# Ledger of designs, part 194: peptides against a protein of PDB entry 2Q3Z

Target 1, 272 residues: chain A of PDB entry 2Q3Z
Amino acid sequence: YVLTQQGFIYQGSAKFIKNIPWNFGQFEDGILDICLILLDVNPKFLKNAGRDCSRRSSPVYVGRVVSGMVNCNDDQGVLLGRWDNNYGDGVSPMSWIGSVDILRRWKNHGCQRVKYGQCWVFAAVACTVLRCLGIPTRVVTNYNSAHDQNSNLLIEYFRNEFGEIQGDKSEMIWNFHCWVESWMTRPDLQPGYEGWQALDPTPQEKSEGTYCCGPVPVRAIKEGDLSTKYDAPFVFAEVNADVVDWIQQDDGSVHKSINRSLIVGLKISTKS
Target 2, 254 residues: chain A of PDB entry 2Q3Z as posed
Amino acid sequence: YVLTQQGFIYQGSAKFIKNIPWNFGQFQDGILDICLILLDVNPKFLKNAGRDCSRRSSPVYVGRVGSGMVNCNDDQGVLLGRWDNNYGDGVSPMSWIGSVDILRRWKNHGCQRVKYGQCWVFAAVACTVLRCLGIPTRVVTNYNSAHDSNLLIEYFRNSEMIWNFHCWVESWMTRPDLQPGYEGWQALDPTPQEKSEGTYCCGPVPVRAIKEGDLSTKYDAPFVFAEVNADVVDWIQKSINRSLIVGLKISTKS

## One batch from the design tools (peptide; made by RFdiffusion4, then SolubleMPNN)

Design b2_p28_6_s3 (from b2_p28_6, 14 letters changed)
Fold by OpenDDE base, seed 4:
Structure b2_p28_6_s3 (fold): chain B 272 residues (1-272), chain A 28 residues (1-28)
Amino acid sequence: as target 1 above (272 residues)
Amino acid sequence: SAAEKEALLNQLNEQMSPGEAAELEKKL
C-alpha cells in the first residue's frame, strides 16, 4: 500500500462499476515536503506547534488531521468540493488523474484551495498524504453510500402523495462515495481494534467542530460498535443506514414507510 | 453509440442521487 504509486479508484454505480487509474505519486519529487507543509498549516499546529508536533508520532492523530486538511473547510486545506457541474472557474473533479498535480497546485499557490474535488479526489489525495507519512492506506468505494446528517442511522426522504421527494434533499444516498482506510494500531481503544481504520476527508459532517472523519476501526463498523471513536455512527450509516420514506398526504397526515428497495452500502476495498 | 455510452458512463462517475443514477442507467 505504501509503496504503490499507481492504482485504481472505483466509481460509477453498483450496476455499472468503473475503475479509473490514479497516480497517487507519494514518492514524486517534493510531495513529501508538501505533506509536511500540510501538517504545518493545520489549525492545531498554528494553535500550538509543540503540542501538534509531539502528537505526529500517532497515526491516529495524523490521520484525523489529514482527513480535515484534505478539504479546505475550516482551514487552509487542499481541495474545495463541488457537485453542481459548474467547474468553469477551476478544474473539473473528473479531470484529475492523480494527486501530485493537486498537491503541487495547492502548495505553489500559497496553500490556496484547489478547485475542485469530489469524494474520490478527496480520498485519493488523503491516500497520497497518508502514504507519504508512512501510513498504509487504500481508497475504498462504497456504492449506495448514505450521508446521515442527523446521526440517527437513517436516511429519511420526505415525499408527497405521489412519491416525489420534497425538501432540499439534504439527506441522500450517493451512487458512490469514496474514503480511505488506513492501517494502524489503536492504543487509544480497547484491544482488538487494530487494523484498517476508516477516514473520510470529504466534507460531509463536522466531527468535534471540524469537517473531518475518523479514524474508526473497520471492525467496529462491522460489529456495530457505535461507541468507538471516531465518528462510528456516521461511518456505520454510510454502509448500513436504513431508508425511511415519510409520505405526506393531502390531509396533512404523514405515513412512515420503510424503503426496502434502497439497499445502502456495497463497499469495495482496493488492494492498491 | 459507443460515444454516447461513454458520455453516460462519465456522467455516472460523478456523485449523484440514486434517482439520477437510475435515470442514467436506464439509458445504458
Scores: peptide ipSAE 0.265, ipTM 0.845, DockQ to the pose 0.588
Fold by OpenDDE base, seed 3:
Structure b2_p28_6_s3 (fold): chain B 272 residues (1-272), chain A 28 residues (1-28)
Amino acid sequence: as target 1 above (272 residues)
Amino acid sequence: SAAEKEALLNQLNEQMSPGEAAELEKKL
């Protein structure tokens, strides 16, 4: 998970799983230098360089910084996300075959955001950066992945009496979503939470004012410990949210119904 | 056709809602 430069990323749907080859390229020329630049332009470094540098020995700290810096939200991060199929002023997310070209473009254009990425692109770039920095990391794919916006562990749909969805869909389930898991100790937590930590570089929700997510122990998610830093409720919801329909009746009453047709979460971890 | 199926599968490799994905899957 540090030495492997080529791997596969899973895409598609739970019924139609597809893998694509990806060149992580963490040992290619200049990539480590670019990763160091990424650290040197992060908001924490700009605020207090000495404090930021002193904390770079912590995989927990570095992981959280990288999660925030792989996306360009709130900072001089690497990638701009886009999902509307209008990619003419950049590169289609589907066109990327590796992290190296993305990182080189970012650096060569003065740390200007690269257009465009989707979840697997964010995850793959984060994986490259973390591996460069000596943190064992893998890309994971979760099919039927929930995006919970209000930390209630539910995906809620408002429906009329005919079952039609009403209002703006703020919360949703993705056909698939990708993030990374990194191996690290957690001296900041109670014993037993060492091992794989989930980090999500796709800009979905703000954590402590920044579009970043994690690290959170995979064990904590598995055991349902939602008090664990960082962002345990959000990551838990991605893999285990319940879907609820709020059905408005003609008399103005609202009926709560559990939607059992939408099953959240089918996680696949990569072997390389 | 095989080409049409491949095109649909390629579309499914983008992130989308379950409803959108289901509509594509019905065509496969």
Scores: peptide ipSAE 0.258, ipTM 0.839, DockQ to the pose 0.595
Fold by OpenDDE base, seed 2:
Structure b2_p28_6_s3 (fold): chain B 272 residues (1-272), chain A 28 residues (1-28)
Amino acid sequence: as target 1 above (272 residues)
Amino acid sequence: SAAEKEALLNQLNEQMSPGEAAELEKKL
């Protein structure tokens, strides 16, 4: 989890699972220096360098910083996300074969955002940075991954009497989503939450005002402890959200129905 | 064709909605 420089990332759909090779390259020349630059340009360092540096011994703190800095939202982060298949002014997310080129491009262009990433690119870069900083980390793929926008643990669809989705067809479920799990102790939590912690660097929702997510104990998610720092409801929803249909009838009445056909969550953890 | 199948599989490797993914899967 720290020593492996090459691995696989799972993509596709639950029916068509595909793995791609990825070069994490955490020990390649200059990568550690780039990771340190990433820490030194984070908003917390810029606000108070001494305080930020004093907290870098905490993998909880560092994990949260890295989660925020891998995306360029709110800061001088590494990657700009794009999902509309219009990548002509950058590099297609599908073109990346490793984290090293991304990190080098970021640094070499004065910490300007690299275009473009999607979930696995964000996760892979985060994995590289965390491994480089000595935090055991793996990429995780979740198929049928929910994006809960309002922290209600539900994916809600509005439908007409014919079952047709009304409004913005923004299906809040991804065919797949990737994030990372990092091994760390959680002295800030009750005993028993040490181990794998979920971190999500893809800019989906803001946590404490920043596009970051986690760390949250995988155990807490499994046990349904949504009070656990950080972002337990969001991560829980990614893997366990219920789908609800709001069916509007011709008479204007609305019927709530639980959609049992849409099953959220099929998590695959890498062994590397 | 094999090329068409590969192209569809490559598209499916991008993030999309389950509905979009299902439409691609029907073509495979």
Scores: peptide ipSAE 0.266, ipTM 0.843, DockQ to the pose 0.585
Fold by OpenDDE base, seed 1:
Formats: structure tokens, C-alpha cells, sequence
Structure b2_p28_6_s3 (fold): chain B 272 residues (1-272), chain A 28 residues (1-28)
């Protein structure tokens, strides 16, 4: 989790699982320096360098900073996300073969956002950075991953009487989503939440005003402890959300139906 | 064709909705 520089990332769908080789390259020349630059350009450092530096001994703090800085939302972060298949003014997310080129491009262009990333790219870069900083980290893929936008632990679809989805599909289930898990103690929590912590660098929802997510104990998610910081409800929903169809009838009545055909969550943790 | 199948599989490696994924899967 710290020493391996090459690994695999899982993509595709639950029915068509594919792995891709990825060069994390955390020990390649200059990568550690880039990771330190990433820390030095984070909003917390810019606001109060002394306070930020004093907290860098905490993997909880650093993990949260990295989660925010891997995406370029809200800051001078590394990657710009794009999902509309229009990548002509940058690099297709599917073209990346490792984190090293991305990080070098980011640095070499004056910490300008690199175009473009999707979930596995964000996760992989975060994994590289966290490993560089001495935090054991792995990429995780979750198939049928929910994006809950209203914190109700549901994915809600509005349907007409014919079953057709109505309105904007704000909430969605991804065919797959990737994030990272990092090994750390949680002295900021009650005993027993040490171990793997989920961190999600893909800009999905704001946490305390920043597009970041976690760290949250994997144990807390497993046990349904949604009170556990950070972002337990969101991460819980990614893997456990129920899908609800709101069916509007011709008489204006709305019927709630649990959609059992859409099962959220099939998590695969990498060992490399 | 094998090439078409590979192209479809590559498209599935992008993040998308279940509906979009299902449409691609039907073609495989």
C-alpha cells in the first residue's frame, strides 16, 4: 500500500468488470516534491501557514486536504472533472496510464488544473499523493455507486404513470465510482474506528464548504454509524442507498415504490 | 465485430448512469 508503484484499477460495470494497469509512481523523481507543493498551495495553508503545517502530522487532516486538492474545485487543485465525452481541449480521462504524468503536468504548468479526470483518475492521483506522504492507501471501486445530493440516503426517481423518468436526473447511480481508503488511527473519534478510512477526491458534494470527502472509518459505514466524521452519510449512501421511484398518477397522486432492481453498492478493494 | 465490441467495452469504462450503461450492455 505504500511500496507498490504499479497496480490495477477496476472500471466498467458490475456485469463487465475491467481492470486497467496504473502507474502510481509515488517514488519517482520529483513526485514527493510535487506532493509537498500540493500541500503548500492548499487553501488552509494560504490562510494560515503555521496552523496548516502544525496539523500535517495528522493523517486525518492531511487526508482531508488531499481529498480537496486532487480536484481543482475551490482551489488550485490538480484535476478538472469532465463526463460529457468532450475532451478535445485536454486529455481524455481514459488516456491516462498513471499519476506521475498528471502531477508533473500540474506542476509544470504552474499548478494549473489538468484536463481531464473522472473518478478513477481522481482516486489514483489521491492514492499517489497519500502514499508519497507515508499514508497507506488503496484505490477502491464501487459498482452501482450512488450519488445522494440531498442527504436522505435515497436515490429518488420521479416517474410518470408510464414509468418514464421525469425531470432532471439530479441524483444518480454511477455504473462505477472510485475513491481511496487510507489506513490511519482516529484519535478524534471514539475508540475502535482506527483502520481503513474512506476518502473521496472526486468533486461530488461539498463538505464544510469544500469539494472533499472523508476521512470516514470504513467500520462506521459498515455499522451504519452516520454520526461519524467526516461525511459518513454521503459515503454510506454511495454503498447502501435505497432507490425509490415516485410514480405520479393521472389523478395527481404520487406513489412511492422501492426499486429493487437497482441495487446500490458492490465494493472492490484493491490489494495493490 | 471484435473491434466494435472493444469500443463498447471501452465506453463502459467511463462513468455513466445505469440506463446509459444498460444500453451499451445490450449491444454487447
Amino acid sequence: as target 1 above (272 residues)
Amino acid sequence: SAAEKEALLNQLNEQMSPGEAAELEKKL
Scores: peptide ipSAE 0.266, ipTM 0.844, DockQ to the pose 0.591

Design b2_p28_6_s4 (from b2_p28_6, 12 letters changed)
Fold by OpenDDE base, seed 4:
Structure b2_p28_6_s4 (fold): chain B 272 residues (1-272), chain A 28 residues (1-28)
Amino acid sequence: as target 1 above (272 residues)
Amino acid sequence: SEKEKEELLNKLNEQMHPGEAAELEKKL
């Protein structure tokens, strides 16, 4: 995981899985220096450099910092997300073939946000940074990935009588979503939660006031332990949320229906 | 055509709503 510089990222849909080659390039010239700059411009460092530096020995702490700094939300982070197919003033998320060019562009432009990323770009850059910092990390793809915004473990669709989704709701199921899993011990948790930890650098929800997510033990998600820090309910919902349809009838009545056709979560973990 | 299929698959590699994805999938 740490030594592999080339890999594959899974995209597409559950029915049409596609992989793309990706250059993580964690050992390329200057990448470590860029990762250190990333740490040195994080909000926690700017607030208290000594305290931040003293915590960099913790993969838990570093993982959480990196998840926040890979996106440019709330800080001088690396990537600006965009999903509206209007990429003319930057680079299309689809055009990236590796993390190295992104990180170099970020540094070379004075730590200005790079335009643009989507989930796999965020995940891939996070994977590069974490690997560069010595944390075993892999990119994970989840098909039919839920984005729960109200922490109820449900994706709720409002539909008319014809089954058409009504309103621009931010709660959605992505055809796919990517994040990373990092291997670390969890001395901050009860015994047994060592191993793979989910981290999500895509700016979806705020955690403790910052667009970051995790680390949360993959085991905790699998066992349904939603009390486990960090962000267990959100990550759990990404892979296990139930879908509820609120169907409005002609008479204005609303019927609640469990949508069994939309199965949330088909996770593929990369071995490289 | 294979070219059209590739274009559809490339679009499907973007994050989108299930409905949009399903429409693309029907064309594949």
Scores: peptide ipSAE 0.244, ipTM 0.829, DockQ to the pose 0.583
Fold by OpenDDE base, seed 5:
Structure b2_p28_6_s4 (fold): chain B 272 residues (1-272), chain A 28 residues (1-28)
Amino acid sequence: as target 1 above (272 residues)
Amino acid sequence: SEKEKEELLNKLNEQMHPGEAAELEKKL
């Protein structure tokens, strides 16, 4: 996990799984220096350098910082996300073949955000950075991944009498979503939560005012311990949310229906 | 054609809503 520089990332859908080769390149020249710059431009360092540096021995702290800094939301982070197929003023997310070029571009342009990323790009860059910092990390793909915006562990669709989705479609399920899992101890938690921790660098929801997510023990998610920091409900929903249809009838009545055709969560962990 | 299939698969490799993905899958 720390030593492998090349690997695969899973994309597509549950029915059409595709893997792409990815160069993580954590040992390439200058990459460690870029990772250190990333830490030195994070908001916590800028606010109190001494406190930030004193906490860099904690993979929990560093993981959370990296999760926030891989995206450019709220800070001088690495990547700008875009999903609307309008990539002409940058690089298409689909064009990236490794993390090294992204990190070098970011540094070489004065820590200006790189255009553009989607989930696997965010995850891959986070994986590179965390590996550079000595944290065993892997990219994870989850098919039919839920994005819960209101922390109710549900994805809710409003439908008319014909079954057509109405409203702004704010809550959604991704065909796939990628994040990372990092191996670390959790001295800040009860015993037994050491091991793989989920971190999500894709800017989806704010955690404590910053677009970051985790670390949360994979065990806590598996066991349904939603009280476990950080962001257990959100990560739990990504893999376990129920889908509910609110069907409005012609008479104005609303019927609640559990949508069993949309099964949330099919997680694949990489070995690279 | 294989080329058309490849193009559809490439589109499916981007993040999208389930409905959009399902439409692409029907063409594959």
Scores: peptide ipSAE 0.255, ipTM 0.831, DockQ to the pose 0.582
Fold by OpenDDE base, seed 1:
Structure b2_p28_6_s4 (fold): chain B 272 residues (1-272), chain A 28 residues (1-28)
Amino acid sequence: as target 1 above (272 residues)
Amino acid sequence: SEKEKEELLNKLNEQMHPGEAAELEKKL
């Protein structure tokens, strides 16, 4: 998890699982220096360099900074996300074969955002950076992954009388989603939450005003402890959300229906 | 064809909405 430079990332759907080779390249020349630049351009360093540097001994703090800095939202982060199949002014997310080229491009262009990434690209770059910084990290894939925007642990669809989804709903289920898990102690929590911590660098929701997510103990998610920092409700919903349809009837009444055809969550943890 | 199947499988490696994924899966 620290020494492995090449691995696989799982993609596709629950019915059609596929893996792609990925070069994490955490020991390639100049990559550690780029990771240090990433830390030195983060908003917390710019606000108070001494305080930021004093906290870099904490994998909890560093993990949260990295989750925010891998995306370019709110800062001079690495990657711009795009999902609309219009990649002609950049690099298609599907064309990347490793983290090294992405990080080098970012640094060589004056820490300008690299176009473009999707979830596995964000996760893979975060994995590289965290490994460079000595934090054991793996990429994980969750099939049928929920994006809950209002922290109610539900994916809600509004439907007309014909069953057609109404409005531009930002809440959705991805065919798959990738994030990272990092191994660390949690001295900031009650005993028993050491081990794998989920971190999500894909810009989905803001946490404390920044597009970042985690770290949250995988154990807390498994046990349903939603009070555990950071972002336990969001990560819990990614793997456990219920799907609800609100169906408008012809008489103006609204019927609540549990959607049993959309099953959220099938997590695969990588061995490399 | 096997080529068409591979192209569809490659498209599933993109993140997409449930409906889009389901439509691709029906073609496989």
Scores: peptide ipSAE 0.346, ipTM 0.883, DockQ to the pose 0.574
Fold by OpenDDE base, seed 3:
Structure b2_p28_6_s4 (fold): chain B 272 residues (1-272), chain A 28 residues (1-28)
Amino acid sequence: as target 1 above (272 residues)
Amino acid sequence: SEKEKEELLNKLNEQMHPGEAAELEKKL
């Protein structure tokens, strides 16, 4: 998880799983230096360098910083996300084959955001950075991944009498989503939450005012401990949200139905 | 055709809204 430079990332759908080769390149020349620059341009360092540096011994702290800095939301982060198939002023997310070129472009252009990324690109770059910093990390793909926007652990759809989705699709289930899991102790939590921690660098929801997510113990998610910092409800919903249909009838009545056909969450962890 | 199938699979490798993936899958 630290030593492997080449790996695979899973994409597609639960029915049509595809893997792509990815060069993480954490040991390539200059990559560690770029990771250190990433830490030195983070908002916490800019606010108080001494305090930030004093906390860099904590993988919990560093993981959370990296989660925020891999996206360019709120800061001088690495990647700008885009999902509308309009990539002409940058690089298509589908064109990237490794983290090294992305990180080098970011640094060489004065820490300007790189265009463009989607979830697997964010996750892969985060994986590279965390590995460079000595934190065992793997990319995770979750098929039928929920994005809960209102913290109710539900994905809610409004449907007409014919079952067609009505209104805005604000809450959604991605065909797939990628994030990272990092191995660390959690001295800030009760005993037993050491091990794999989920971190999500894709800008989906704000955590404490910043687009970042985690670290949260994978164990806490499995056990349903939603009180565990950080962002347990959000990560729990990604893999376990229930889907609810609000079905409008011809008479204007609305019926609530649990959609049992849309099962959220099919997680695949990489071995490298 | 195999080419059309490949194009559909390539689209499926991007993140998309609910139902969109299912529509692509029906064409595969």
Scores: peptide ipSAE 0.340, ipTM 0.883, DockQ to the pose 0.587

## One batch from the design tools (peptide; made by RFdiffusion4, then SolubleMPNN)

Design b2_p29_1_s1 (from b2_p29_1 with H8I K10N D11E Y18I S23H H24T)
Fold by OpenDDE base, seed 1:
Structure b2_p29_1_s1 (fold): chain B 272 residues (1-272), chain A 29 residues (1-29)
Amino acid sequence: as target 1 above (272 residues)
Amino acid sequence: VTNKFEIITNEDGSKTLINYGTHTGGGPI
């Protein structure tokens, strides 16, 4: 994981898995310096440099900082997310072939946000940074991920009496979502939560006031231990969200139908 | 939106999580 500079990111759908080649390039010239700059411009460093630096020996702390700093939400982070197909004032998320160009652009423009990213771009950049910092990391793709714009992990489709979906298709089941898993010990948790930890750098939800996610033990998610820091509920949802159809009957009654036919959860890790 | 998660226990005892803020990448299904 740490040593692999080239790899594949899995995309597409559960039925039509695609891979794209990706240059992680964590050992390319200047990338370590850029990763150190990323740490030195983080809000926690700016607030208290001595406290931030004293915590950089913890992969738990560093992972959480990196998940926040890969997105530019609320900070000087690397990437601006965009999903509306309007990329004319930047670079289309689909055009990136590696993390190196993104990180170099960010640094060369005075740590200004790079336009644009989507989940796999965020995940790939986070993977590069974490690997560069010596944290074993892989990109994970989950197919059939539920994405609700109304913020429900239940994608609630309103259906009319004829079974037709009503409303703006703002609630979308995404064909895939990407995040990272990093290998670390969890001395801050009970024994047995060492190993793979999920981190999500895609700006979706605020954790402790910052758009960041994790680290959370993959074991805790599998066991349904939602009390486990950080963000166990969120990551549990990303892998287990059900689709809910609200069916309006002729009498005006609304019935909730759980459509489990769209099971979130074909998880594929990057194979080196 | 503040991270709101709702966990629904299904009739079969499975848990459904609800995340009030997920922006995934990729394409809609």
Scores: peptide ipSAE 0.032, ipTM 0.551, DockQ to the pose 0.113; fails the geometry check
Fold by OpenDDE base, seed 3:
Structure b2_p29_1_s1 (fold): chain B 272 residues (1-272), chain A 29 residues (1-29)
Amino acid sequence: as target 1 above (272 residues)
Amino acid sequence: VTNKFEIITNEDGSKTLINYGTHTGGGPI
């Protein structure tokens, strides 16, 4: 984990798993300095530097800061997300082959947001930063899989009577999502929640007013402990989602249909 | 787009979460 600079990020679908080569580059020249700059431009440091620095010994605190700072939402974070296929004023998310160029671009442009990222880009950059900071981290890919009967989650589509998806393409189920898992103790929780913690740097929802997610114990998600900080309900959603089709009838009635063919559940962690 | 969550308690006491809209990578299905 911490020592591996090159790896693979898993992509594609549950039926057709792909990987892309990725250079994490956590030991390349200047990358540690960029990770320290990332900490020094975070909103908590800008508000109270002494308090922020005193908390940097906590991987829980640092992980949550990094989750927020890898995206540029609400702060001077690294990446701007975009999903509309209009990348002409930046770099396509599909064009990145490593975290190093992204981090160097961010720093060299005065900590201006790099255009553009999607989930695996956010996760890969977070993985690099956390590894630089000495936190054992891996990229995780979760696929929509047709067979996980224990998925306690519903992703809803509105469909017309003909089964055609109604609404803006913005509410789409994605064939995969990427986040990171980091190894840390959880002295802020009950005993037994040490180990892998999920963190999601993709800007999806606000946690405590910032686009960040986690850390949440992977064990808590597995056990269904949705009371566990941070963001356990959200991360539980990412891992276990069922698809629900809401079929609107001509009479305006809406019928709930469980789409058992689209279940979120195939999680692949990087081994390196 | 803010992801909307709904947590449903199942008859067995298990919790089902409904996630409306995911900003994931890889494109729409």
Scores: peptide ipSAE 0.024, ipTM 0.603, DockQ to the pose 0.104; fails the geometry check
Fold by OpenDDE base, seed 2:
Structure b2_p29_1_s1 (fold): chain B 272 residues (1-272), chain A 29 residues (1-29)
Amino acid sequence: as target 1 above (272 residues)
Amino acid sequence: VTNKFEIITNEDGSKTLINYGTHTGGGPI
């Protein structure tokens, strides 16, 4: 995990798994310095450098900072997300082949946001940074990830009586979503929550006022312990949202059908 | 908007999270 500079990011769908080669490059020249700059431009450092530095020994703290700083939301972070297929004023998220070029561009342009990222780009850059900082990290791809835009953990489809989906719902099952898992102890939690912690650098929701997510124990998510900091409910949604089919009858009545048959959450982790 | 989360324990003992916020990920299926 820390030592692997080249890898694959899984993409596509559960039925059609694709991978892209990715250069994480955490040991390439100047990447450590860029990762340190990323820490030194974080809002917590700018607010109180001594307090921030005193907490950098905690992988929990660092993971949370990195999750926030990989996206440029609310800070001088690395990547601007864009999903509208309009990339003419930047680089298409699909054009990236590694984290190194992204991080170098960010630094070389005075810590200006790099255009553009999507989930796998955010995850891959976070993976590079965390690995560079000595935190064992892997990219995780979840297929049929619930993109719960209203955070109700219900992907609500309206279906007609024929089972056809009606309406442009902004709530999507994403074909895939990518985040990272980092190995760390959780001295801030009850015993047994050490190990893999989910972190999501894709700017989806604000956690404590910043677009960041985690770290949350993967165990807590599996056990449904959503009281566990940080952002356990959010990460649980990414993995386990229920698909609710709202069947509209011809009489205008709406019946809620929980479609448990939709396999939300085929999680693939890179084993390399 | 404080993301409200609710865990529903299903009859099979599985837990359904009900979030009440916003996620953004990959692309639509």
Scores: peptide ipSAE 0.022, ipTM 0.550, DockQ to the pose 0.110; fails the geometry check
Fold by OpenDDE base, seed 5:
Structure b2_p29_1_s1 (fold): chain B 272 residues (1-272), chain A 29 residues (1-29)
Amino acid sequence: as target 1 above (272 residues)
Amino acid sequence: VTNKFEIITNEDGSKTLINYGTHTGGGPI
């Protein structure tokens, strides 16, 4: 997990698995320095450098920082997400062949956001950074099979207070999604939640005011322990074909209703 | 890095596809 610089990125569908070669390049020249810069420009460092640095020994803390900093939402993060096929003012997400070029571009342009990423690009860059920082990490693909009766489409519906779908909000149908899993102890949780932790660097939801997700124990998700920090309900919905209903109340508050579908995603995890 | 994937049926009937590569996926459609 830490030592593999060359890998494959698995895309497509559960029935049509596609892989792309990917250079993680965590040991290439200057990549460690870029990962350290990423930590030094994070909002927590800028707010209190001494407190941030004192916590960098915790893979839980570092994982959560990296999850937030791989996207440029709310900070000087690495990648801008775009899904509308309008990439003319940047690089198409589909054209990237490794994390090294992305990280070098980010640094060389004064930590300006790189255009553009999608979930696999976010996950791959996060994987590089976490590996570079000595955290055993793998990329995970969850395939949502749209065509089987067991389609794990994460369909985010915006509903009004009456449960009516607000037609003008784009249904986010995920045919597949990518995040990372990192190996760490969880001294901040009850015993038995050590091991693989899910982290999602794709900007989807705010956690504690920042577009970041995790770390959450893969065990907690498997056992349905949605009380487990961080972001267990969200990651549970990503792994399961849960329809996430966003209920907007008249006060402008948005409540997340998780409709548990018994449909289980095809989660692919790598053994390197 | 073996391009091998293995579909494991978990005890709960869920399927885990273990790929011995590195996995990645796309955003919302």
Scores: peptide ipSAE 0.032, ipTM 0.500, DockQ to the pose 0.044; fails the geometry check

